# Ledger of designs, part 167: peptides against a protein of PDB entry 5VVV

Target 1, 276 residues: chain A of PDB entry 5VVV
Amino acid sequence: FLCGVVEGFYGRPWVMEQRKELFRRLQKWELNTYLYAPKDDYKHRMFWREMYSVEEAEQLMTLISAAREYEIEFIYAISPGLDITFSNPKEVSTLKRKLDQVSQFGCRSFALLFDDIDHNMCAADKEVFSSFAHAQVSITNEIYQYLGEPETFLFCPTEYCGTFCYPNVSQSPYLRTVGEKLLPGIEVLWTGPKVVSKEIPVESIEEVSKIIKRAPVIWDNIHANDYDQKRLFLGPYKGRSTELIPRLKGVLTNPNCEFEANYVAIHTLATWYKSN
Target 2, 276 residues: chain A of PDB entry 5VVV as posed
Amino acid sequence: FLCGVVEGFYGRPWVMEQRKELFRRLQKWELNTYLYAPKDDYKHRMFWREMYSVEEAEQLMTLISAAREYEIEFIYAISPGLDITFSNPKEVSTLKRKLDQVSQFGCRSFALLFDNIDHNMCAADKEVFSSFAHAQVSITNEIYQYLGEPETFLFCPTEYCGTFCYPNVSQSPYLRTVGEKLLPGIEVLWTGPKVVSKEIPVESIEEVSKIIKRAPVIWDNIHANDYDQKRLFLGPYKGRSTELIPRLKGVLTNPNCEFEANYVAIHTLATWYKSN

## One batch from the design tools (peptide; made by RFdiffusion4, then SolubleMPNN)

Design b2_p23_8_s1 (from b2_p23_8, 13 letters changed)
Fold by OpenDDE base, seed 1:
Structure b2_p23_8_s1 (fold): chain B 276 residues (1-276), chain A 23 residues (1-23)
Amino acid sequence: as target 1 above (276 residues)
Amino acid sequence: WDEINEIAIEFLKKRQEEELKKL
């Protein structure tokens, strides 16, 4: 069971010292996972093709080593979906080289994210792939196999919540393709019925699990505030029955942008997890 | 929470549009 934090917000990424402090807190609270997915890290999303510099590489190696020291699984995410041409072998090879570099830093767990992108493929991809889901699954499976089928590999769908599913969760052709064609060792991220889910009912997890043919990992936006930084979400982790735990592969909270605001959010997630 | 989700979706759409203009 993956339990911890995803740094998955828009806005100023956390500094390396904040991330190291996070690992120390996660260990202390008996949580086990950190997902590196900062939207405004240029080499994560907008400029995903660019290799890390020597200085950035040293920082990431140090961060990954710190996660290992605190027994936290470090998952490196990349979001190529803004401008990747899925049918272009050069794009696939560029993605492979980027993930090879991160693997050399000592990273063993990875994620491909296709959140917050357009559903429309370019003309070249439409000639090769039957749908956007087929294109995403193809590259995800290829990367997963290329990396030697790592123990933890995550996929974030473009339809990552109930409200983004067309026509709905149970009938989504996109999610059906993901469920049928994504390799079984790849985990699927999900935010619940909504982008920011007040509650995540057990029935909603059973519904999505049926179509994706696996238990999801919750990307939990309950404490996310990137969409309205005038709000701080300081309340406890709630609206999730402990009955969800045996029906999930994990829970990763995407908390407030302000690192210092997240004590209650993360501590109460840990209490919830231990209550099973 | 419906209002929060409307704000969130609008924010995500705006951010995507801003990112695409910079590529």
Scores: peptide ipSAE 0.712, ipTM 0.963, DockQ to the pose 0.808
Fold by OpenDDE base, seed 2:
Structure b2_p23_8_s1 (fold): chain B 276 residues (1-276), chain A 23 residues (1-23)
Amino acid sequence: as target 1 above (276 residues)
Amino acid sequence: WDEINEIAIEFLKKRQEEELKKL
């Protein structure tokens, strides 16, 4: 069971010292996972093709080593979906080289994210792939196999919550394609009924699990505030029954951008997890 | 929570549009 934090927000990423402090807190609270997915890290999303510099490499190696020291699984995410041409072998090879570099830093767990992108493929991709879901699954499976089928590999769908499913969760052709064609060793991220879900009912997890043919990892935006800098979410982790735990592969909270605001959010997630 | 989700969705759309203009 993956339980911890995803740094998945828009805005200023956390500094390396904040991330190291996070790992210390996660260990202390018996949480086990950190997903590196900061939207405003240019080499994660907008400039995903660009290799890390020597200085950036040293920082990431130090960060990954710190996660290991605190027995936290460090998952490196990349979000190529803004402008990747899925059918172009050069794009696929560029993605492979980027993940090879991160693997050299000592990273062993990875994620491909297709959140917050348009559903449209370019003309070249339309000639090769039957749908956007087919294109995403194809590259995800290829990368997963290329990396030697790592123990932890995550996929974030474009339809990552109930509101984004067309026509709905149980009838989505996109999620059906993901469920049928994504390799079984790849985990699927899910946010619940909404982008920011007040509640995640057991029935809603049973519904999505059926179509994706696996138990999801929750990307939980209950404490996310990147969308409104005037709001801080200081309340406890709630609206998730502990009956979800045996029906999930994990829960990763995407909390407030302000690192110092997240004590209650993360601590109460840990209490929730240990209550099962 | 309905208001929060409306704000969040609008923010995500705006951010994506801003990113695409810079590519």
Scores: peptide ipSAE 0.712, ipTM 0.963, DockQ to the pose 0.721
Fold by OpenDDE base, seed 3:
Formats: sequence, structure tokens, C-alpha cells
Structure b2_p23_8_s1 (fold): chain B 276 residues (1-276), chain A 23 residues (1-23)
Amino acid sequence: as target 1 above (276 residues)
Amino acid sequence: WDEINEIAIEFLKKRQEEELKKL
């Protein structure tokens, strides 16, 4: 069971010292996972093709080493979906090379994210793939296999919540393709019925699990505030029954952008997790 | 929470549009 934090917000990323402090807290609270997915890391999303510099590499190596020191699984995410051509072997090779570099930093767990992008494929991809889901699954499976089938590999669908499913969760051709074609060792991220889910009913998890043919990992936006800088979410982790725990592969909270605001959010997630 | 989700979705769309303009 993956339980911890995803740094998955838009806005100023946390500094390395904050991330190290996070790892200390995660260990103390018996949480086990950190997903590196800051939207404003240029080399994570907008410039995903670009290799890390020597200085950036040193920082990431230090961060990954710190995660290991605190027995926190460090998952490196990349979001190539803004402008990747899935059918182009050079693009696939570029993605492989980027993840090879991160592997050299000591990273062993990875994620491919296709959140917050349009469903449109370019003309070249339309000639090769039957759908956007087929294109995403193809590259994800290839990368997963290329990396030697790491113990933890995550996929974030473009339809990552109930609201984004067409026509709905149970009938989504996109999610059906993901469920049928994504290799079984790859985990699927999900935010619940909504982008920001007040509640995540058990029935909603059963529904999505059926179509994706696996228990999801919750990317939980309950404490996310990147969408409204005037708001801080200081309340406890709630609206998730502990009955979800045996039905999930994990829960990663995407909390407030302000690192200092997240004590209650993360601590109460830990309490929730240990209550089962 | 419906309002929150509307704000969130609008924010995500706007952010995506801003990113695409920089590419």
C-alpha cells in the first residue's frame, strides 16, 4: 500500500530542504511514499525532453538518497503529454534517455502522467493508434518494460476522475482501453469522482476498479489549493472511509502549495491509514 | 464543493492554455 504525498501542484515547487523535512515526517508517521510531480518543474512537464544539468542532477541524487535514508519510496514522475508524438521513435527514445538519467540518480520507481492535456492526437499518431488511450498505453508499456518492470510504476490517465470520463466512468472507452491494454504491473492514479473530491465513496472505487481492472492509487486533491491561492485547506483528511484501504493500491495526498500548512493534512492521512 | 471543482477545472484549463502558448 503506497501512502504519502504527491508534490503534484502548480506553483512554486518545494525546496530541497522542505522535501527532506517531508521525508522525516513521513517516516515518523509511518508513511512510505513521495511522488515527485511538481507541475512547474520545467523538466518534468513543459521541457520534459531536456536532460538535467550537473547541478540539477546533484540535487536530485541528494534528494533520492535522503528519501532512501528515511525509507521513503521516491517515485519520479514525468508528464510528456503536452507535445509528445507517441508514434515517433525519436520521442520514445528521448523519454527513455531522460528516465535512464533519473535511474542513474538511484531512482527505481517511476510515473508517466497524462493529466491536464487535450485528447487530440496529431495526424501521425492517428495513423498508428486507434485512440489516444492506445497511444498512451503503448508508450507506457514500452517504458515500463524498458526500465526492467520496476516494482512501482504509475500511470495517470487523462480521464483521472469521474467528471472527466466520457460518457461516464463505467462506459468510458478510454478507461476501458487502459484497463484492457495497460500491463497489470502498472498502477493507475485516480482523484475520485471529482478533481477535488469532497468524498470518495466505496462504490465509486469499485466502479473505476472494474473498468481499469485493478485497484487505483488515489491522487487526493482534498487539500490542494493551487487552483485558488486565497484558500488554505487546514482541515483533517476526511470523507474517505477506511473501507477504501483494502480496495486501493495507495493514497498520495496532493496538499497545499504552502509546505508549512500541511501538518494536519499529512498527519491525519497517517492516522486514517493506521486505523485499518 | 461544486464551486471548488468549477474553480479548479477553470484553473487547470487556463494553466494548460498558458503552457501551450510558451511552447
Scores: peptide ipSAE 0.705, ipTM 0.962, DockQ to the pose 0.760
Fold by OpenDDE base, seed 5:
Structure b2_p23_8_s1 (fold): chain B 276 residues (1-276), chain A 23 residues (1-23)
Amino acid sequence: as target 1 above (276 residues)
Amino acid sequence: WDEINEIAIEFLKKRQEEELKKL
């Protein structure tokens, strides 16, 4: 069971010292996972093709080493979906080289994210792939196999919540393709019925699990505030029954952008997890 | 919470549009 934090927000990423402090807190609270997915790391999303510099490499190596020291699984995410041509072998090779670099930093767990992108494929991809889901699954499976089938590999779908599913969760052709074609060793991220889910009913997890043919990992936006700078979410982790735990592969909270605001959010997630 | 989700979706759309203009 993956339990911890995803740094998955838009806005200024946390500094290395904050991330190290996070790892210390995660260990103390018996949480086990950190997903590196800051939207404003340009080399994570907008400029995903660009290799890390020598200086950036040293920082990431130090960060990954710190995660290991605190027995936290460090998952490196990349979001190529803004402008990747899935059918172009040069794009696939570029993605492979980028993840090879991160592997050299000592990273062993990875994620491919296709959140917050358009459903439209370019003309070249339409000639090769039957749907956008087929294109995403193809590259994800290829990368997963290229990396030697790492123990933890995550996929974030473009339809990552109930409200983004067309026509709905149980009938989504996109999620059906993901469920049928994504290799079984790859985990699927999900935010619940909504982008920011007040509640995640057990029945809603049973519904999505059926179509994706696996238990999801919750990307939990309950404490996310990047979308509204006037809001801070200081309340406890709630609206999730402990009955979800045996029905999930994990829970990763995407909390407030303000690192200092997240004590209650993360601590109460840990209490929730240990209450089973 | 419906308001929160409306704000969130609008934010995500706006951010995506801004990113695409820079590519």
Scores: peptide ipSAE 0.704, ipTM 0.962, DockQ to the pose 0.791

Design b2_p23_8_s2 (from b2_p23_8, 11 letters changed)
Fold by OpenDDE base, seed 2:
Structure b2_p23_8_s2 (fold): chain B 276 residues (1-276), chain A 23 residues (1-23)
Amino acid sequence: as target 1 above (276 residues)
Amino acid sequence: WDEINKKAIEFLKERTKKELEKL
């Protein structure tokens, strides 16, 4: 069971010392996972093709080593979906080289994210792939196999919550394609009924699990505040029954942008997880 | 929570748009 934090918000990423302090807290609270997905890391999303510099490499190596010291699984995410041409072998090769570099930093767990992108393909991709889901699954399966089928590999769908599913969760052709064609060793991220879910009912997890043919990892935006800088959500992790735990592969909270605001959020997630 | 989700969706759409305009 993956339980911890995704740094998945828009805005200024956490500094390396904040991330190290996070790992210390995660270990202390018996949480086990950190997903590196800061939207404003240019080399994570907008400039995903660009290799890390020597200085950036040293920082990431140090961060990954710190995660290992605290027995935290460091998952490196990349979000190529803004402008990737899925059918172009050069794009696939560029993505492979980027993940090879991160593998050299000592990273062993990875994620491909297709959240917050337009549901369209270029003309070249339409000639090769029958749908956007087929294109995403194809590259995800290829990268997963290229990396030697790592123990932890995550996929974030473009339809990552109930509100984004067309016509709905159980009838989505996109999620059906993901469920049928994504390799079984790849985990699927899910946010619940909404982008910011007040509650995640058991029945809603049973519904999505049926179509994706696996138990999801929750990307939980309950404490997210990047969309409203005037909001700090300082309340406990709530509206998730402990009956979800045996029906999930994990829970990763995407918390407030302000690192110092997240003590209650993360501590109460840990209490929730240990209550089962 | 409906207002929160409305703001979140509007923010995400606007952010994606601004990113695409810079590429």
Scores: peptide ipSAE 0.722, ipTM 0.966, DockQ to the pose 0.814
Fold by OpenDDE base, seed 1:
Structure b2_p23_8_s2 (fold): chain B 276 residues (1-276), chain A 23 residues (1-23)
Amino acid sequence: as target 1 above (276 residues)
Amino acid sequence: WDEINKKAIEFLKERTKKELEKL
């Protein structure tokens, strides 16, 4: 069971010292996972093709080493979906080289994210792939196999919540393709019925699990504030029954952008997880 | 929470648009 934090917000990423402090807190609270997915890291999303510099590489190696020291699984995410041409072998090779660099830093767990992108393929991809889901699954499976089938590999769908599913969760052709064609060792991220789910009912997890043919990992936006930085979400982790735990592969909270605001959010997630 | 989700979706759409305009 993956339980911890995703740094998955828009806005100023956390500094390396904040991330190391997070690992100390996660260990202390018996949480086990950190997903590196800061939207405003240019080499994570907008400039995903660019290799890390020597200085950035030293920082990431130090961060991955610190996660290992605190027994926290470090998952490196990349978001190529803004402008990747899925049918172009050169693009696939560029993505492989980027993940090889991160693997050399000592990273062993990875994620491919297709959240917050247009649901359209270019003309070249339309000639090769039957749908956008087929294109995403093809590259995800190829990367997963290329990396030697790592123990933890995550996929974030473009339809990552109930509200984004067309016509709905159980009938989505996109999620059906993901469920049928994504290799079984790849985990699927999900935010619940909504982008920011007040509640995540058990029946809603049973519905999505049926179509994707696996238990999801919750990307939980209950404490996210990037969309309205005038608000701070300081309340406890709530609206999730402990009956969800045996029906999930994990829960990763995407909390407030302000690192110092997240004590209650993360501590109460840990209390919830230990209450099963 | 419906207002929160409306704001979140509007924000995400605007961010994606701004990112695509810079590429």
Scores: peptide ipSAE 0.720, ipTM 0.965, DockQ to the pose 0.812
Fold by OpenDDE base, seed 3:
Structure b2_p23_8_s2 (fold): chain B 276 residues (1-276), chain A 23 residues (1-23)
Amino acid sequence: as target 1 above (276 residues)
Amino acid sequence: WDEINKKAIEFLKERTKKELEKL
């Protein structure tokens, strides 16, 4: 069971010292996972093709080593979906090379994210792939196999919540393709019925699990505030029954952008997790 | 929460648009 934090917000990323402090807190609270997915890391999303510099590499190596020191699984995410051509072997090789670099930093767990992108393929991809889901699954499976089938590999769908599913969760052709074609060792990220889910009913997890043919990992935006800089959600982790725990592969909270605001968010997630 | 989700979706769409305009 993956339980911890995703740094998955838009806005100023946390500094390395904040991330190390996060790992100390995660260990102390018996949480086990950190997903590196800061939207405003240029080399994570907008410039995903660009290799890390020597200085950036040293920072990431230090961060990954710190995660290991605190027994926290460091998952490196990349979001190539803004402008990747899925059918182009050069794009696939570029993605492989980027993840090879991160593997050399000592990273062993990875994620491919296709959140917050247009549901469109270029002309070249339309000639090769039957749908956008087929294109995403193809590259995800290829990368997963190329990396030697790492123990933890995550996929974030473009339809990552109930609101984004067309026509709905249980009838989504996109999620059906993901469920049928994504290799079984790859985990699927999900935010619940909404982008910011007040509640995640058990029935909603049973519905999505059926179509994706696996228990999801919750990317939980309950404490996210990047979309409203005037909002600071300091309330406890709530609206998730502990009955979800046996029905999930994990829960990763995407908390407030303000690192200092997240004590209650993360601590109450830990209490929730240990209460099962 | 409906208003929160509306704001969130609007924010995400606007961010994606701005990112694509810079590429």
Scores: peptide ipSAE 0.723, ipTM 0.965, DockQ to the pose 0.815
Fold by OpenDDE base, seed 5:
Structure b2_p23_8_s2 (fold): chain B 276 residues (1-276), chain A 23 residues (1-23)
Amino acid sequence: as target 1 above (276 residues)
Amino acid sequence: WDEINKKAIEFLKERTKKELEKL
């Protein structure tokens, strides 16, 4: 069971010292996972093709080493979906080379994210792939196999919540393709019925699990505030029955952008996880 | 929570649009 934090918000990323402090807190609270997915790391999303500099490499190596010191699984995410041509072997080779660099930093767990992108393909991809889901699954499976089938590999779908599913969760052709074609060792991220789910009913997890043919990892936006910097979510982790725990592969909270605001959010997630 | 989700979706759409305009 993956339990911890995803740094998955838009806005100023956390500094390395904040991330190290996070790892210390995660260990202390018996949480085990950090997903590196800051939307404003340009080499994560906007310029995903660009290799890390020597200085950035040293920082990431130090961060990955710190996660290992605190027994926290460091998952490196990349979001190529804004402008990747899935059918272009050069794009696939560029993505491989980027993840090879991160593997050299000592990273062993990875994620491919296709959240917050347009639900369309370029002309070249339409000639090769039957749907956008087929294109995403193809590259995800190829990268997963290229990396030697790492123990933890995550996929974030473009339809990552109930409200983004067309026509709905149980009938989504996109999620059906993901469930049928994504290799079984790859985990699927999900935010619940909504982008920011007040509640995640057990029945809603049973519904999505059936179509994706696996238990999801919750990317939990309950404390996310990047969309409204006038709000801070200081309340406890709630609206999730402990009956979800045996039905999930994990829960990663995407909390407030303000690192200092997240004590209650993360601590109460840890209490929830230990209450099963 | 409906207001929160409306605001979140509007933010994400606008962010994606701005990112695509820079590429």
Scores: peptide ipSAE 0.714, ipTM 0.964, DockQ to the pose 0.817

Design b2_p23_8_s3 (from b2_p23_8, 14 letters changed)
Fold by OpenDDE base, seed 3:
Structure b2_p23_8_s3 (fold): chain B 276 residues (1-276), chain A 23 residues (1-23)
Amino acid sequence: as target 1 above (276 residues)
Amino acid sequence: WDELNEEAIKFSKERTEKELKKL
C-alpha cells in the first residue's frame, strides 16, 4: 500500500530542505511514499525533453538518497502529454533518455502523468492510434518495459476522476482502453468522483476498479490549494472510509502549496491509514 | 466543495492553456 504525499500542485515547488523534512515526517508517521510531480518543474512538464543540468542532477541525487535514508519510496513523475507526438520514435527515445538519466540518480520508481492536457492527438498520432487512450497506453507500456518493469510504476489518466469520464466512469471508452491494454503491473492514479473530492465513496472505487481492472492509487486533492492559494486547507483528512484501504493500492495526498501548512493534512492521513 | 471542485477544474484548464501558448 503506497501511502504518503504527491508534490503534484501548480506553483512554487518545495525546496530540497522542505522535501527532506517531509521525508523525516513521513518516516516518523509510518508513511512510505513521495511522488515527485511538481507541475512548475519545467523539466517535469513543459520542457520534459530537457535533461537535468549537472547542478539539478546533484540536487535530485541528494533528494533520492535522502528519501532512501528515511525509507521513503521516491517516485519520479514526468508529464510529457502537453506536446508529445506518441507515434514519433524520436519522442519515445527522448522520454527514455530522460528517464534513464533519472534512473542514474538512483530512482527506481516512476510515473507517467497525462493529467491536465488536451484530448486532441496530432494527425500523425491519429493515423497510428485508434484513440488517445491507445496512444497513452502504448507509450506507457513501452516505457514500463524499457525500464525493466520497475516494482512501482504509476499512470495518471487524462480522465483521472469521475467527472472527467465520458459518458461516465463505467462506460468510458478511454478508461476501458486503459483497463484492457495497460500492463497489469502499472498502477493507475485516481482523484475520486471529482478533481477535489469531498468524499470518496466505496462504491465509486468499486466502479473505477472494475473498468481499469485494478485497485487505483488515490491522488487526493482534499488539501490542494494551488487553484486558490488565498485558501489554506488546515482540516483533517476525512470523507474517506477506512473500508477504502483494502480496495486501494495507495493514497498520496496532494496538499497545500505552502509546505508549513501541511502538518495536519499529512498527520491525519497517517492516522487514517494506521486505523485499519 | 462543489465550488472548490469547479475552481480547481477552471484553474487547471487555464493553466494548461497558458502552458500550451508558451510551447
Scores: peptide ipSAE 0.717, ipTM 0.964, DockQ to the pose 0.913; fails the geometry check
Fold by OpenDDE base, seed 5:
Structure b2_p23_8_s3 (fold): chain B 276 residues (1-276), chain A 23 residues (1-23)
Amino acid sequence: as target 1 above (276 residues)
Amino acid sequence: WDELNEEAIKFSKERTEKELKKL
């Protein structure tokens, strides 16, 4: 069971010292996972093709080493979906080289994210792939196999919540393709019925699990505030029954942008996880 | 909470549109 934090918000990323403090807190609270997915790391999303500099490499190596010191699984995410041509072998090779670089930093767990992108393909991809889901699954499976089938590999779908599914979760052709074609060792991220889900009913997890043919990992936006930084979400982790735990592969909270605001959010997630 | 979800969806869409204009 993956339980911890995703740094998945828009806005100023956490500094390396905040991330190290996070790992210390995660270990202390018996949580085990950190997903690196800051939207404003340009080399994560907008400029995903660009290799890390020597200085950035040293920082990431130090961060990955710190996660290992605290027995926290460090998952490196990349979000190529803004402008990747899935059918272009050069794009696939560029993505491979980027993940090879991160593997050299000592990273062993990875994620491909296709959240917050337009649900369309370019003309070249339409000639090769039957749908956007087929294109995403093809590259995800190829990268997963290229990396030697790492123990933890995550996929974030473009339809990552109930309200983004057309016509709905159980009938989505996109999620059906993901469930049928994504290799079984790849985990699927999900935010619940909504992007910001007040509640995640057990029945809603049973519905999505059936179509994706696996238990999801929750990307939980209950404490996310990047959309309105005038609000701080200081309340406890709630609206999630402990009956979800045996039905999930994990829960990763995407909390407030303000690192100092997240004590209650993360501590109460840990209490929830240990209460099963 | 419905308002928060709509704000989040609006924000992410506006952000994606801004990113695509810079590429």
Scores: peptide ipSAE 0.723, ipTM 0.965, DockQ to the pose 0.912
Fold by OpenDDE base, seed 2:
Structure b2_p23_8_s3 (fold): chain B 276 residues (1-276), chain A 23 residues (1-23)
Amino acid sequence: as target 1 above (276 residues)
Amino acid sequence: WDELNEEAIKFSKERTEKELKKL
């Protein structure tokens, strides 16, 4: 069971000292996972093709080593979906080389994210792939196999919550293709009925699990504030029954951008997880 | 919470559009 934090917000990423302090807190609270997915890391999303510099490499190696010291699984995410041509072997090779570099930093767990992108393929991809889901699954399976089938590999769908499913969760052709074609060793991220879900009912997890053919990892935006940084979400982790725990592969909270605001959010997630 | 969800969706779309214009 993956339980911890995704740094998945827009805005200024956390500094290395905040991330190290996070790992210390996660260990102390018996949480086990950190997903590196900061939207405004240019080499994660906007310029995903760009290799890390020597200085950036030293920082990431130090961060990954710190996660290991605190027994926290460090998952490196990349979001190539803004402008990747899935059918272009040069794009696939560029993605492979980027993940090879991160593997050299001592990273062993990875994620491919296709959240917050347009549902349209370019003309070249339309000639090769039957749908956008087929293109995403093809590259995800190829990268997973290329990396030697790592123990933890995550996929974030473009339809990552109930609100984005067409026509709905149980009838989505996109999620059906993901469920049928994504290799069984790849985990699927899910946000619940909404982008910001007040509640995640058990029935909603049973519905999505049926179509994706596996238990999801929750990317939980209950404490996310990147959409309005004038609001701080200081309340407890709530509206999730402990009956979800045996039906999930994990829960990763995407909390407030302000690192100092997240004590209650993360501590109460840990209390929730240990109450089962 | 419905308002928060609408604000989050709007913000995400605006960010994606802004990013695509820079590529």
Scores: peptide ipSAE 0.712, ipTM 0.965, DockQ to the pose 0.937
Fold by OpenDDE base, seed 1:
Structure b2_p23_8_s3 (fold): chain B 276 residues (1-276), chain A 23 residues (1-23)
Amino acid sequence: as target 1 above (276 residues)
Amino acid sequence: WDELNEEAIKFSKERTEKELKKL
């Protein structure tokens, strides 16, 4: 069971010392996972093709070593979906080289994210792939196999919540393709019925699990404030029954952008997880 | 919470559009 934090927000990423302090807190609270997915890291999303500099590499190696010291699984995410051509072997090779660099930093767990992108394929991809889901699954499976089938590999779908599914969750052709074609060792991220879900009913998890043919990992936006940084979400982790725990592969909270505001959010997630 | 969800969806769309205009 993956339980911890995703740094998955828009806005100023956390500094390396805040991330190291997070690992100390996660260990102290018996949480086990950190997902590196800051949307405003240019080399994570907008400029995903660009290799890390020597200085950035030293920082990431130090961060990954610190996660290991605190027994926290460090998952490195990349978001190539803004402008990747899935049918182009050069694009696939560029993605492989980027993940090879991160693997050399001592990273062993990875994620491919296709959240918050246009649903349209380019003309070249439409000639090769039957749908956008087929293109995403093809590259995800190829990267997963290329990395030697790592123990933890995550996929974030473009339809990552109930409201994004057309016509609905149980009938989505996109999620059907993901469930049928994504290799069984790859985990699927999900935010619940909505992007920001007040509640995540057990029945909603049973519905999505049936179509994706696996238990999801919750990317939980209950404390996310990137969409309105004038609001701070200081309340407890709530609206999730403990009956979800045996039906999930994990829960990763995407909390407030302000690192110092997240004490209650993360501590109450840990209390919820231990109550099972 | 429905309003918060709509604000989040709007914000993510606006960010994606802004990013695509810079590429």
Scores: peptide ipSAE 0.723, ipTM 0.965, DockQ to the pose 0.916

